# Peptides against a protein of PDB entry 4GXB, part 157

Target 1, 277 residues: chain A of PDB entry 4GXB
Amino acid sequence: VPTEEVSLEVLLSNGQKVLVNVLTSDQTEDVLEAVAAKLDLPDDLIGYFSLFLVREKEDGAFSFVRKLQEFELPYVSVTSLRSQEYKIVLRKSYWDSAYDDDVMENRVGLNLLYAQTVSDIERGWILVTKEQHRQLKSLQEKVSKKEFLRLAQTLRHYGYLRFDACVADFPEKDCPVVVSAGNSELSLQLRLPGQQLREGSFRVTRMRCWRVTSSVPLPSGSTSSPGRGRGEVRLELAFEYLMSKDRLQWVTITSPQAIMMSICLQSMVDELMVKKS

## One batch from the design tools (peptide; made by RFdiffusion4, then SolubleMPNN)

Design b2_p24_2_s3 (from b2_p24_2, 9 letters changed)
Fold by OpenDDE base, seed 1:
Structure b2_p24_2_s3 (fold): chain B 277 residues (1-277), chain A 24 residues (1-24)
Amino acid sequence: as target 1 above (277 residues)
Amino acid sequence: EFYGRGNLSDEEKAELIRRMLEPL
């Protein structure tokens, strides 16, 4: 692609559009810096955020595809897909809520976290009770962003990424699940026939390893999942988990977001390593 | 203590996604 000046749209978590003028040859960090400058985010806070490639669903929700890597050219990465469904989103890229304290000290950082948190609650990524929802709405009406975030930090799945509904082989084969990544875990929410909603928590510290695999469905496979086009690649994330003392078990998640899940796992591991150093 | 490790680099994952999402 020839080097040209272009206008690139970057979305916030709430769908707010940020237009930046960049070069087609600008790498991920260059674009991130341009977005930060446009928002008046201080340079020392840029590292708390990342650019993500997402697919916008019909309802306006985002399906996270991957974190844009350092070597990528965001303009090329998004435009090469030749679909308007794909967007670039700015989101916080750390897991420990303690880092919110650093970001919240700045007005722009505070606004970004607030907008993201409001959006995550509205999208059901953060789980709230009726009473908690009432309290949050009261704080929104008062425009008490710091207090809102402090309350939100105590909520279930605060800071998690929620994935699209998929399938796992745990606790039973072909079990429909909703996977969320955060707080150094994968949370699998599942509802078995005739049972209440259950949540399985898989801490990354108890994962020995994980792998992402791809396969092409065989033509004769009768389980044409409705809606998968002929020839769509099936992705799986499998991790080996320490269920009990000296008992390892493989858990496999079948999802088109398997790669993004693995990126989250690695990111959570990396953050834990930084804290231990 | 067990520590999670991925089998693919971030670059490899990105390339895999790119190939999968390429318009036919």
Scores: peptide ipSAE 0.031, ipTM 0.656, DockQ to the pose 0.633
Fold by OpenDDE base, seed 2:
Structure b2_p24_2_s3 (fold): chain B 277 residues (1-277), chain A 24 residues (1-24)
Amino acid sequence: as target 1 above (277 residues)
Amino acid sequence: EFYGRGNLSDEEKAELIRRMLEPL
């Protein structure tokens, strides 16, 4: 792509549009800096956020595809897909809520976290009780952003990234699950027929390793699964998990977002390593 | 405790996604 100045749209988690003028050759950090400048986010807080490639669903929700890496050209990465459903989203890129304290000290940072959190609650990524919902609404009406966030930080799956419904081989083969990544874990929520909602918590510190694999289904003359076209690549995330003392077991998630899940795993591990050092 | 890693580099992940999503 020839180097030229272009207008690039970057969305916040709530769908707010941030238009930035960048070069087609600008790398991820350059674009991120442009977004930060547009928002008046100070330079020292830029590192708490990342740009993500997402697919906007019909309901306006975002299906996260991947984090944009440093080597990428965001304009090229999104436009090369030639589909308006793909967007670039700015989101916080840390997992430990303790880092919220740093971000919240700045008005813009506070606003970003607030907007993201509101959106995550509205989308059901953060799980709330009826009473919590009432409290959150009250705080939202008062526009008490700090108090809102403090309450939100206590909520189930605060800071998690929720994935689209997919399939896992846990606890049994071909089990429909909803995967969420956060708090140094993968949460697998499932509801089997006639059963209550169950959650499997897989802490990253108990994952010896993980892998993403891709396969092309053999031509069977029919779609192998609803929503998959013939010949679509099947992605799987498998992780080797310490179930108990000296018992490692592979858990496999079949999902188009397997790569994004692996990105989350790596990111969570990296953050833990930083905190450990 | 484990601090594991995946099998794909950042470049490989990006490339795999590109191949999956970009039109033929």
Scores: peptide ipSAE 0.528, ipTM 0.931, DockQ to the pose 0.680
Fold by OpenDDE base, seed 5:
Structure b2_p24_2_s3 (fold): chain B 277 residues (1-277), chain A 24 residues (1-24)
Amino acid sequence: as target 1 above (277 residues)
Amino acid sequence: EFYGRGNLSDEEKAELIRRMLEPL
């Protein structure tokens, strides 16, 4: 692609648009720096955020596809898909809420975390009780961003990334599940008809290994789920988990977001390794 | 204690995604 100056749109978690002038040849970090500059985010806080490729759903929700890698050219990566559904989103890229303290000390950082958290609550990524919701709304009305975040940090699945509904072979084959990644775990939530919500927590520290695989569905006649066109590649994330002492079991998640899940796993492991060093 | 390890590099993941999303 020839090097040209272009206008690139980057979205915040709440859908706010940030327009930056970049070169088509600018790498991910260059674009991230341009976005930071546009937002007046200090250089020392840039490392707490990353650019993600997402698919925007009809309801405006984001389905995370992957984190943009350092070697990528964000303009090329998003435009090569030839679909307006794909967007670039700025989001915090750490898992430990302790790092919020560093980011919140800056007005722009505080605003970014606040906007992300509000969005995550509105989208149901962060789980809230009725009472907590009332408290959060009160703080939002007062525009008390720090207090809002402090309360939010105590909420279930704060800092988690929620994936689209998918299928797992745990606890049984072909179970519909909602997967969330955060706090060094994958949370698999299952709600069967007439049953209470069940949750499986899989800590990354107990995962021996994981793999992503792709397969082409065989033309089996009957159950074409309406949304999967004939020939859509099936992605799976499988991980080997230490269920108990000396008992390893494979768990397989079938999801178009299997790659993103694997990126989250690696990111969580990397962060844990940094903390132990 | 062992930490989970992935089998694909970030580059491999990116390539896989690219191939999947390439319009026919």
Scores: peptide ipSAE 0.030, ipTM 0.658, DockQ to the pose 0.627
Fold by OpenDDE base, seed 4:
Structure b2_p24_2_s3 (fold): chain B 277 residues (1-277), chain A 24 residues (1-24)
Amino acid sequence: as target 1 above (277 residues)
Amino acid sequence: EFYGRGNLSDEEKAELIRRMLEPL
């Protein structure tokens, strides 16, 4: 791609558009810095955020595809897809809510966390009771951003990334699940026929390893949806989990977001390693 | 406690996604 100045749209979690002028050759950090400058976010807070490639659904919800890596050119990464449904989103990139304290000290950081949290609640990524929802709405109406965040930090799945519905082989083969990543775990929510909602928690510290694999399904005679001419690539995330003392078991998740899940796992492990050091 | 790793590098992950999302 020729090096030229372009206007790049970066979205906040709430869909707010941030337009930045960048070079097509600018790497992820360069674009992130441009976004930070546009928002007046201090340099020392830039590291708490990352750029993500997402697919915008018809309802405006975001399906996270992957984190943009340091070596990437965000303009190229998004435009090469030649689809308006793909967007670049700014989001916080740490897991421990303790880091919120650092970010919240700054007005812009506070606003970013607030907007993200509101969006996560609206999308159902953060789980709230009716009473909690009432309290949050009251705080939102008062624009009490700090208080809103403090309450939100106590909520179930605060700081989690929720994935699209997918399939796992746990607890049973071909079990429909909703996976969420956060708090150094993968949460698998499932509802079996006639049963209550169940949640399986898989702590990353009990994962010996994980792998992402891809396969091309054999042409099954069943008419795959006519529209996408490319053979559907099946992605799987498998992790080897310490179920009990001296008992390792593989758990496999089949999802188009398997790569994003893997990115989350690595990110959570990396953060834990930093804390351990 | 484990501090595990995945099988794909950042480059491999990006490439795999690119291939999947490449316009036909």
Scores: peptide ipSAE 0.531, ipTM 0.932, DockQ to the pose 0.740

Design b2_p24_2_s4 (from b2_p24_2, 12 letters changed)
Fold by OpenDDE base, seed 4:
Structure b2_p24_2_s4 (fold): chain B 277 residues (1-277), chain A 24 residues (1-24)
Amino acid sequence: as target 1 above (277 residues)
Amino acid sequence: EFLGRGNLSDEEMAELVRLQLTPL
């Protein structure tokens, strides 16, 4: 792609549009810096955020495709898809809520966290009771962003990324699940027929390793549902998990978001390594 | 406790990203 100056749209979690002038050849960090500058985010806080490629659903929800990698050219990454559904989103890129304290000290950082948290609640990524929801709404009406965040930090799945419904081979083969990543775990929520909602927690500290694999489904002569296009690559995330003492078991998640899940796992592990150092 | 690793090298990630640059 020729190097040209272009206007790139980056969304905040609340759908606010940030327009930045960048070069088509600017890498992810360059674009991130441009966004930070546009928002007046201090340089020392840039590292707490990342750019993500997402697909915007009809309801306005974001399906995370991946964190934009360092080598990527965000303009190229988003425009090459030739669909207006794909967007670049700015989001916090750490897991430990303790880092919120650093970000919240700055007005811009506070606003970003607030917008993200509101969005995550609205999208059902953060789980709230009716009473908690009432309290959050009250704080939102008062525009008490710090208090809102402090309350939100106590909520279930605060700081998690929720993925689209997918399939896992745990606890049984071909189980429909909703995967969420956060707090150094993968949470698998599932409802089997006639059963209550169940949640499996897979702590990253019990994962020996994981892998992403891609396969092209062989045209099985069975009428695959018309909606699966002929050439859909099946992505899987498999991790080897310590189920009990000296018992390792592979768990496999089949999801178009397997890459994003892997990115989350790596980032959670990396963060834990930093804390141990 | 494990501090596990994924199988995706930078190169492998780059290839996967390339695959995602084309509309499905």
Scores: peptide ipSAE 0.514, ipTM 0.918, DockQ to the pose 0.573
Fold by OpenDDE base, seed 1:
Structure b2_p24_2_s4 (fold): chain B 277 residues (1-277), chain A 24 residues (1-24)
Amino acid sequence: as target 1 above (277 residues)
Amino acid sequence: EFLGRGNLSDEEMAELVRLQLTPL
């Protein structure tokens, strides 16, 4: 792609648009810095945020494709897909809520966290009771952003990234699940026929390793589910998990977001390594 | 406690990213 000055749209979690002038050749960090400058986010807080490639769904929700890698050219990454459903989103890129304290000290950082948290609640990524919802609404009406965040930090799946519905081989083969990543775990929510909603928690500290694999489904003669074209690559995330003492078991998630899940796992591990150092 | 790793090297990630740049 020729090097040209272009206007690039970056979205916040709530869909607010940030327009930045960048070069087509600008890498991810360059674009992130431009977004930070546009928002008046101080340089020392830039590292708490990242750019993500997402697909906007019909309902306005974001399906995360990947965190934009350092080598990527965000303008090229989003425009090459030739679909308006793909967007670049700014989001916080840490897992431990303790880092919120650093970000919240700045007005712009506070606003970003607040907007993201409101959006995550609205999208059902953060789980709330009726009473909690009432309290959050009251705080939102008062525009008490700090108090809102403090309450939100106590909520189930605060700071989690929720993925699209997919399939896992746990607890049984071909089980429909909703995966969420956060708090150094993968949460698998499932409802088996005739059963209550169940949640499986898979802590990253009990994962020996994980792998992403791709396969091309062989045209099996029977039930072509109408929507998957004959040539769609199936992605899987498998992790080897310590189920009990000296018992390792592989768990496999079949999802087009397997790459994003692996990025989350690595990111959570990296953060834990930093804390242990 | 494990601090595991994935199978995706930076190079492998780059390849997967390139594949994702192609419209499905």
Scores: peptide ipSAE 0.514, ipTM 0.918, DockQ to the pose 0.561
Fold by OpenDDE base, seed 3:
Structure b2_p24_2_s4 (fold): chain B 277 residues (1-277), chain A 24 residues (1-24)
Amino acid sequence: as target 1 above (277 residues)
Amino acid sequence: EFLGRGNLSDEEMAELVRLQLTPL
């Protein structure tokens, strides 16, 4: 792609549009810096955020494809998909809510966290009771952003990224699950027939390793589920988990978002390593 | 406690990303 100046749209979690002038050849960090500058986010806070490639669903929900990698050219990455459904989104890229304190000290950082948190609640990524929802709404009406965030930080799945419904081989083969990543874990929510909603927590500190694999389904004559085109690559994330003392077991998640899940795992591990260092 | 790693090197990630440069 020839190097040209272009206008690139970057969305906040709430769908707010940020237009930045960048070069087509600008890498992810360059674009991130441009977005930060446009928002008047201090340089010291840029590292708390990342750019993500997402697919916007009809209802406005975001399905995260991946964190844009350092080598990527965001303009090329998004435009190459030739679909307006694909967007670049700015989101916080740390997991420990303690880092919110650093970000919240700045007005722009505070606004970004607030907007993201509101959106995550609205999307049902953060789980709230009716009473909590009432309290949050009251704080939102008062525009008490700091208090809103402090309350939100106590909520279930605060800071988690929720993935699209997928399939896992745990606890049973071909089990429909909703995976969420956050707080140094993968949360697998599932409902078995006749049972209540169950959550399996898989702490990254109990994962010996993980792997992403891709396979091309052979055209087997059996009932292809109508929604996946005959040529779609099947992605899987498998992790080896310490279930009990000296008992490792592989858990496999089949999801188009397996790469994103892997990115999340690595990011959570990296953050833990920084804290231990 | 484990601080595990994935199987994806930067190069492998780049390859997978390239595969995702086409509509999913």
Scores: peptide ipSAE 0.514, ipTM 0.918, DockQ to the pose 0.554
Fold by OpenDDE base, seed 5:
Structure b2_p24_2_s4 (fold): chain B 277 residues (1-277), chain A 24 residues (1-24)
Amino acid sequence: as target 1 above (277 residues)
Amino acid sequence: EFLGRGNLSDEEMAELVRLQLTPL
């Protein structure tokens, strides 16, 4: 693509549009800096956020495709898909809620965290009781952003990224699951026929390794799932997990978001490494 | 306690990204 000046739209979690003028050849960091400047986010807080490629669903929800990598050209990455459903989203890129304290010290940072948290609750990524929901709504009505965040930080799956429903081979083969990543774990939620909701928690510190694989399904005549056209690349995330002492078991998740899941795993591990250093 | 790694190098990630240049 020739180097040209273009207007690029970047969304916040709440759907707010941020328009930035960039070059088509600008890399992810350059675009992120442009977005930060547009928002008046201080330079020292830029590192707490990242740009993500997402697919916007009909209901306005975001399906995360991947974190834009350093070598990517955001304009090219989003436009090459030739679909208006794909968007670039700004989101916090750390997992430990302790880092919220640094971000919340700045008005712009506070607003970004607030908008993200409200969105995550509305999307059901953060799990709330009826009473908690009432309390949150009251704080939202008062526009008490700091108090809202402090309460939200105590909620189940605060800071998690929820993925689209997919399939895993745990606890049994071809089990429908909802995967969430956060707090140094993958949470697999499932409901088997006639059973209560179950959750499997897989801590990254018990994962020896993981791998993403891609395959092209052979044209099997019968898979009528409307969303995966015949010949779409099938992605899987497999991780080797320490189930018990000296017992490793592979768990495999089949999902078009396998790449994003692997990025989350690596990001969580990297953050833990920084905390241990 | 593990601090594991994935199989995706930057090069491998770039290959997978190229596979995602079509609508999912």
Scores: peptide ipSAE 0.512, ipTM 0.917, DockQ to the pose 0.553

Design b2_p24_3_s1 (from b2_p24_3, 10 letters changed)
Fold by OpenDDE base, seed 1:
Structure b2_p24_3_s1 (fold): chain B 277 residues (1-277), chain A 24 residues (1-24)
Amino acid sequence: as target 1 above (277 residues)
Amino acid sequence: DPLVERQVEFARENARTENPVFEP
């Protein structure tokens, strides 16, 4: 692609559009800086956010595909897919809610966290009771963004990234699950036939290793994935988990978002390493 | 064996990422 000045659309978590003028040759950090400048976000807060490639669903929800890497050209990355459903989204890129304190000190940072949190609640990524929802709505009506965030920080799955419904081989084969990443864990929500909703927690500190695999279904093989046509690439995330003392077990998640899940794992590991240093 | 292990014969596997914060 020749180097040209272009208008690039970047979305916030709530779908708000930020238009920036960039070069087609601008890398991820260049685009991020342009977005920050457009929003009046201070330079010292840029590092708390990242750009993500997402697929916009029919209902307007985002399916996260991957985090844009430093060497990527966001304009090329999104336009090369030749589909308008793919978007670039700005989102906070840390897991520990303690970092919210740094971001909330700035008006723009506060607004970004607030908008993201409202969106996550509306999308059901953050789980709320009826009473909690009432309290949150009251704070929204008062436009008390700081108090809203303080309450939200106490809620189940605050700061988590929720993935599309997928399949795991745990606790049994071909189990439908909803995976969420956050707080140094993968949370698996599942409902087996005739059973109540269950949630399993897989802490990152108990994962010995993980891997992503890609495969093409064999012509003779029955794909257990409903709606996947023959010839589509199947992605899986597998991790070896310490289930009990000296007992390791592989857990496999089959999902088109397996790459994004692995990125989340690495990101959580990286953050934990920083805390230990 | 996990499903992934069975498919390794027919799948492209990325290199395993060892977890430096693993606590046995």
Scores: peptide ipSAE 0.254, ipTM 0.659, DockQ to the pose 0.293
Fold by OpenDDE base, seed 4:
Structure b2_p24_3_s1 (fold): chain B 277 residues (1-277), chain A 24 residues (1-24)
Amino acid sequence: as target 1 above (277 residues)
Amino acid sequence: DPLVERQVEFARENARTENPVFEP
């Protein structure tokens, strides 16, 4: 790709557009620095955020595809997909809410966390009761960003990344589930026929290992699940989980976001390692 | 049987990531 100056659009979690002038040859960190400069985010806070490749849905919600890697060229990564639905999003990239304290000390950092949190609540990633929602709206109307975040930090699935509905082989084969990653776990929400909503927790510390598998299904004479075109790559995340004492079991999640899930696992593991050091 | 494994033309498994924070 020839080196050229381009205007690159980076979105915040709320869909706010940040336009930065970068080179097509700029790597992920270069673009991130440009975004930080545009927002007046100080250099010492850049490390708390990352750039993500997402697919924007019709309702404006983001389906996270993957975190952009250090060696990537964000302009090339997004434009090579040749679809306007793909976007680059800035989001916080840590899991422990304790790090919010560092970010919130800065006005720009505070605004970024606030915007992300508002968006996560609006999208249903953070779960709220009616009363909590009322309180949050009141704080939002008052523009009490710090108080808003403090309340939000206590909410269920605060700091989680929610994935699109997918399928797992747990607790049953071909079980529809909604996966969320956060708090050093994968949370699987499911509703079996005639059952109430259930949530399963898979703690990272009980995962011995994980892997991502790519496969191309053969056209079997059996009706492929409606919606997967012929030749579509099937992605699976499998992890070996300690279900009970001395009992390891593989759990497999079939999702187009399997790569992103694995990135989340690695990121959570990395953060835990830092804390244990 | 909808639960029958589908034949796969091509499968690629990425290298397993061992979890250093695994607590047995």
Scores: peptide ipSAE 0.292, ipTM 0.670, DockQ to the pose 0.284
Fold by OpenDDE base, seed 3:
Structure b2_p24_3_s1 (fold): chain B 277 residues (1-277), chain A 24 residues (1-24)
Amino acid sequence: as target 1 above (277 residues)
Amino acid sequence: DPLVERQVEFARENARTENPVFEP
């Protein structure tokens, strides 16, 4: 592709648009640096953020597709999809909230974390009680970003990425679930008929391995999920989990976001490895 | 309704990524 200067739109978690002038040949890091420069984010904080490919839903919510890889050309990656629903989003790319301390020391970093956190709360990714919501709102009204984040850090699923509703084979086959990734785990929320909301925690340290499977359902399979056209690729994330001492069990999540889930797993593993070294 | 914390288990296989931080 000929190298040309283009305008690229990168969104923050809250949908705020950041326009950057980049080359079509610029790789992910180049674009990230351009975004950082546009935001006046210091170079030493760039590594705490990543660019993600997302699909914007009709309600403005983001369905995360994948993290852009280092070798990718973000302009090409997003434009090649030939759909306006696909966007590039800047988001923090670490899991341990301890790293927030580093980012929060800078005004721009603080603002980014604040905007992301507000958005995550508004989208229901971070779970809040009525009282917590009141407290957060008060802090937001006072524009006390640091205090807001400190409170938010204590909230359930702070720092988690929430996925679209999908299906798992646990605890029962074809069980509707909502998966969230964060805090070195996959959280599976489910409500069985007549039961309370349940959350299953699958810690990464108890996953022996995982895999992503791509398959095309056979026409004869009656289990076509409503809305999947004939021949639609089915993605699954499966992981082998240590349920108890010496008892491994495979867990499978069927989701169009299986790739993104696997990226999250790898990212959490990578972060844990860094902490162990 | 309060969340009931339960360990939830799921299954299926393809090319496996081994987890280096697995603690058996």
Scores: peptide ipSAE 0.283, ipTM 0.654, DockQ to the pose 0.241; fails the geometry check
Fold by OpenDDE base, seed 2:
Formats: structure tokens, sequence, C-alpha cells
Structure b2_p24_3_s1 (fold): chain B 277 residues (1-277), chain A 24 residues (1-24)
């Protein structure tokens, strides 16, 4: 792509549009800096955020595809897909809520966290009780952003990234699940027929290893599951999990977001490594 | 599903990532 100045749209988690003028050759960090400048986010807080490639669903929700890497050219990455459903989103890129304290000290950082958190609650990524919802609404009406975030930090799946419904082989084969990544775990929510909602917690510290597998289904005459066209790549995330003492078991998640899940795992591991240093 | 197993045979497996924070 020839180097030229372009207007690039970057979305916040709530869908707010940030337009930045960048070069087509600008790398992820360059674009991130441009977004930060546009928002008046100080340089020392840029590292708490990342750019993500997402697919906007019909309901306006975002399906996270991947984190944009340093070597990527965001303009090229998004435009090469030739679909308006793909967007670039700015989101916080740390997992430990303790880092919120650093970000919240700045007005812009506070606003970004607030907007993201409101959106995550509205989208059902953060789970709330009726009473918590009432409290959150009250704080939102008062525009008490700090208090809102402090309450939100106590909520189930605060700081998690929720994935689209997918399939796992846990606890049984072909089990429909909703995966969320956060707090150094993968949370698998599932409801088996006639059963209550269950959650499986897979802590990253109990994962020996993981891998992503890409496969092309052979044209077997069997009914393609509704929605997977012939020839669609099947992505799987598999991790070897310590279920009990000396008992390792592979868990496999089949999802178009398997790559994003693996990115989350690596990111959580990296953060834990930093904390241990 | 036997078909799923056969598809894995043709799968491109990315390199396994060993977890440095694994606690056995």
Amino acid sequence: as target 1 above (277 residues)
Amino acid sequence: DPLVERQVEFARENARTENPVFEP
C-alpha cells in the first residue's frame, strides 16, 4: 500500500468514534499514540491500552478477532478485510484491577475505564445482580465515575473479555459454552439440558501448555453445522490442564476466536510473569 | 465425532506454548 495520509476510525468499547489522521504505513504504536493524543491521554498511560481488531455484530457488540501486534499496520489490517463490519477498538490491555488505580488518576484514563465498564455491563460481560444493577445505575446517574468503577471492580467477571458462544469438549463432547478470559483464568459457562448454569474455572497457573489448531473440514457429506460454510477454517484452542494432583487433561475449545483466546492466555501469563519479577 | 478426529489429522497445529507460570 502506498504511504499516504488517511483518516482512520478507532472505536472505544462503547462505540464512540475517534478519528485520527495517520499514515497508511503507521504501525500499531503510531496509531495508538495518535489515538491517545486525540483523547488527551498522557503518554505514560498509553501502555495500559491496546488496539484490537474486532468484528461488529448486528447488535453492535464486538467479537474480538485479535490484538493488533506491533508490526502491524492498523489501516491495512482493517481495510484489507474489505468488510465494514471489521473495526479497530481501543481497550484496556491489562488484567489486574490494581492497575486501574494508575489509570483512574487521570481524567481521560478514568473516562476510558468508565466507558468501557459501562459498556461491558450493558453487554453482559460483567455479571450483576439486581441490587448491584440498581447501585450501578444510581452511580451512573450521579456520574460518579470513581465510585462506579470501585463497585464494578467487585463484580463477577470485571475485567474479563467475553467471547461468542462456542463449543468445548468439557465437561462432555460438543458442549455449548461461553468462554470469558480474565483474572488469570478462562471461565467456561455452560448449561446442559435440564441443568442449571455451571461455570468451569480454568486458572492459567494450572495450564501446562496450550496451542491453537487450524483445520479445514474435509468435504464430508454430513450436514455442516448451520453457519459454517463449506471450506471454513475450524479453529481450536487446546490447553493441557491440571485437573487434580498428577492428572493432566486436554481441554479443547472450538471457536473462531481461538486465536484471540490464545492471545489472552499469553497476555495473562505475561502479566503474571511481570508480577513475579 | 469421528469426522472431527479425522479433520485434526489435517490440521495445522501451531507450536505449543509452554506455560512458564504453570504450577504443578
Scores: peptide ipSAE 0.262, ipTM 0.661, DockQ to the pose 0.324

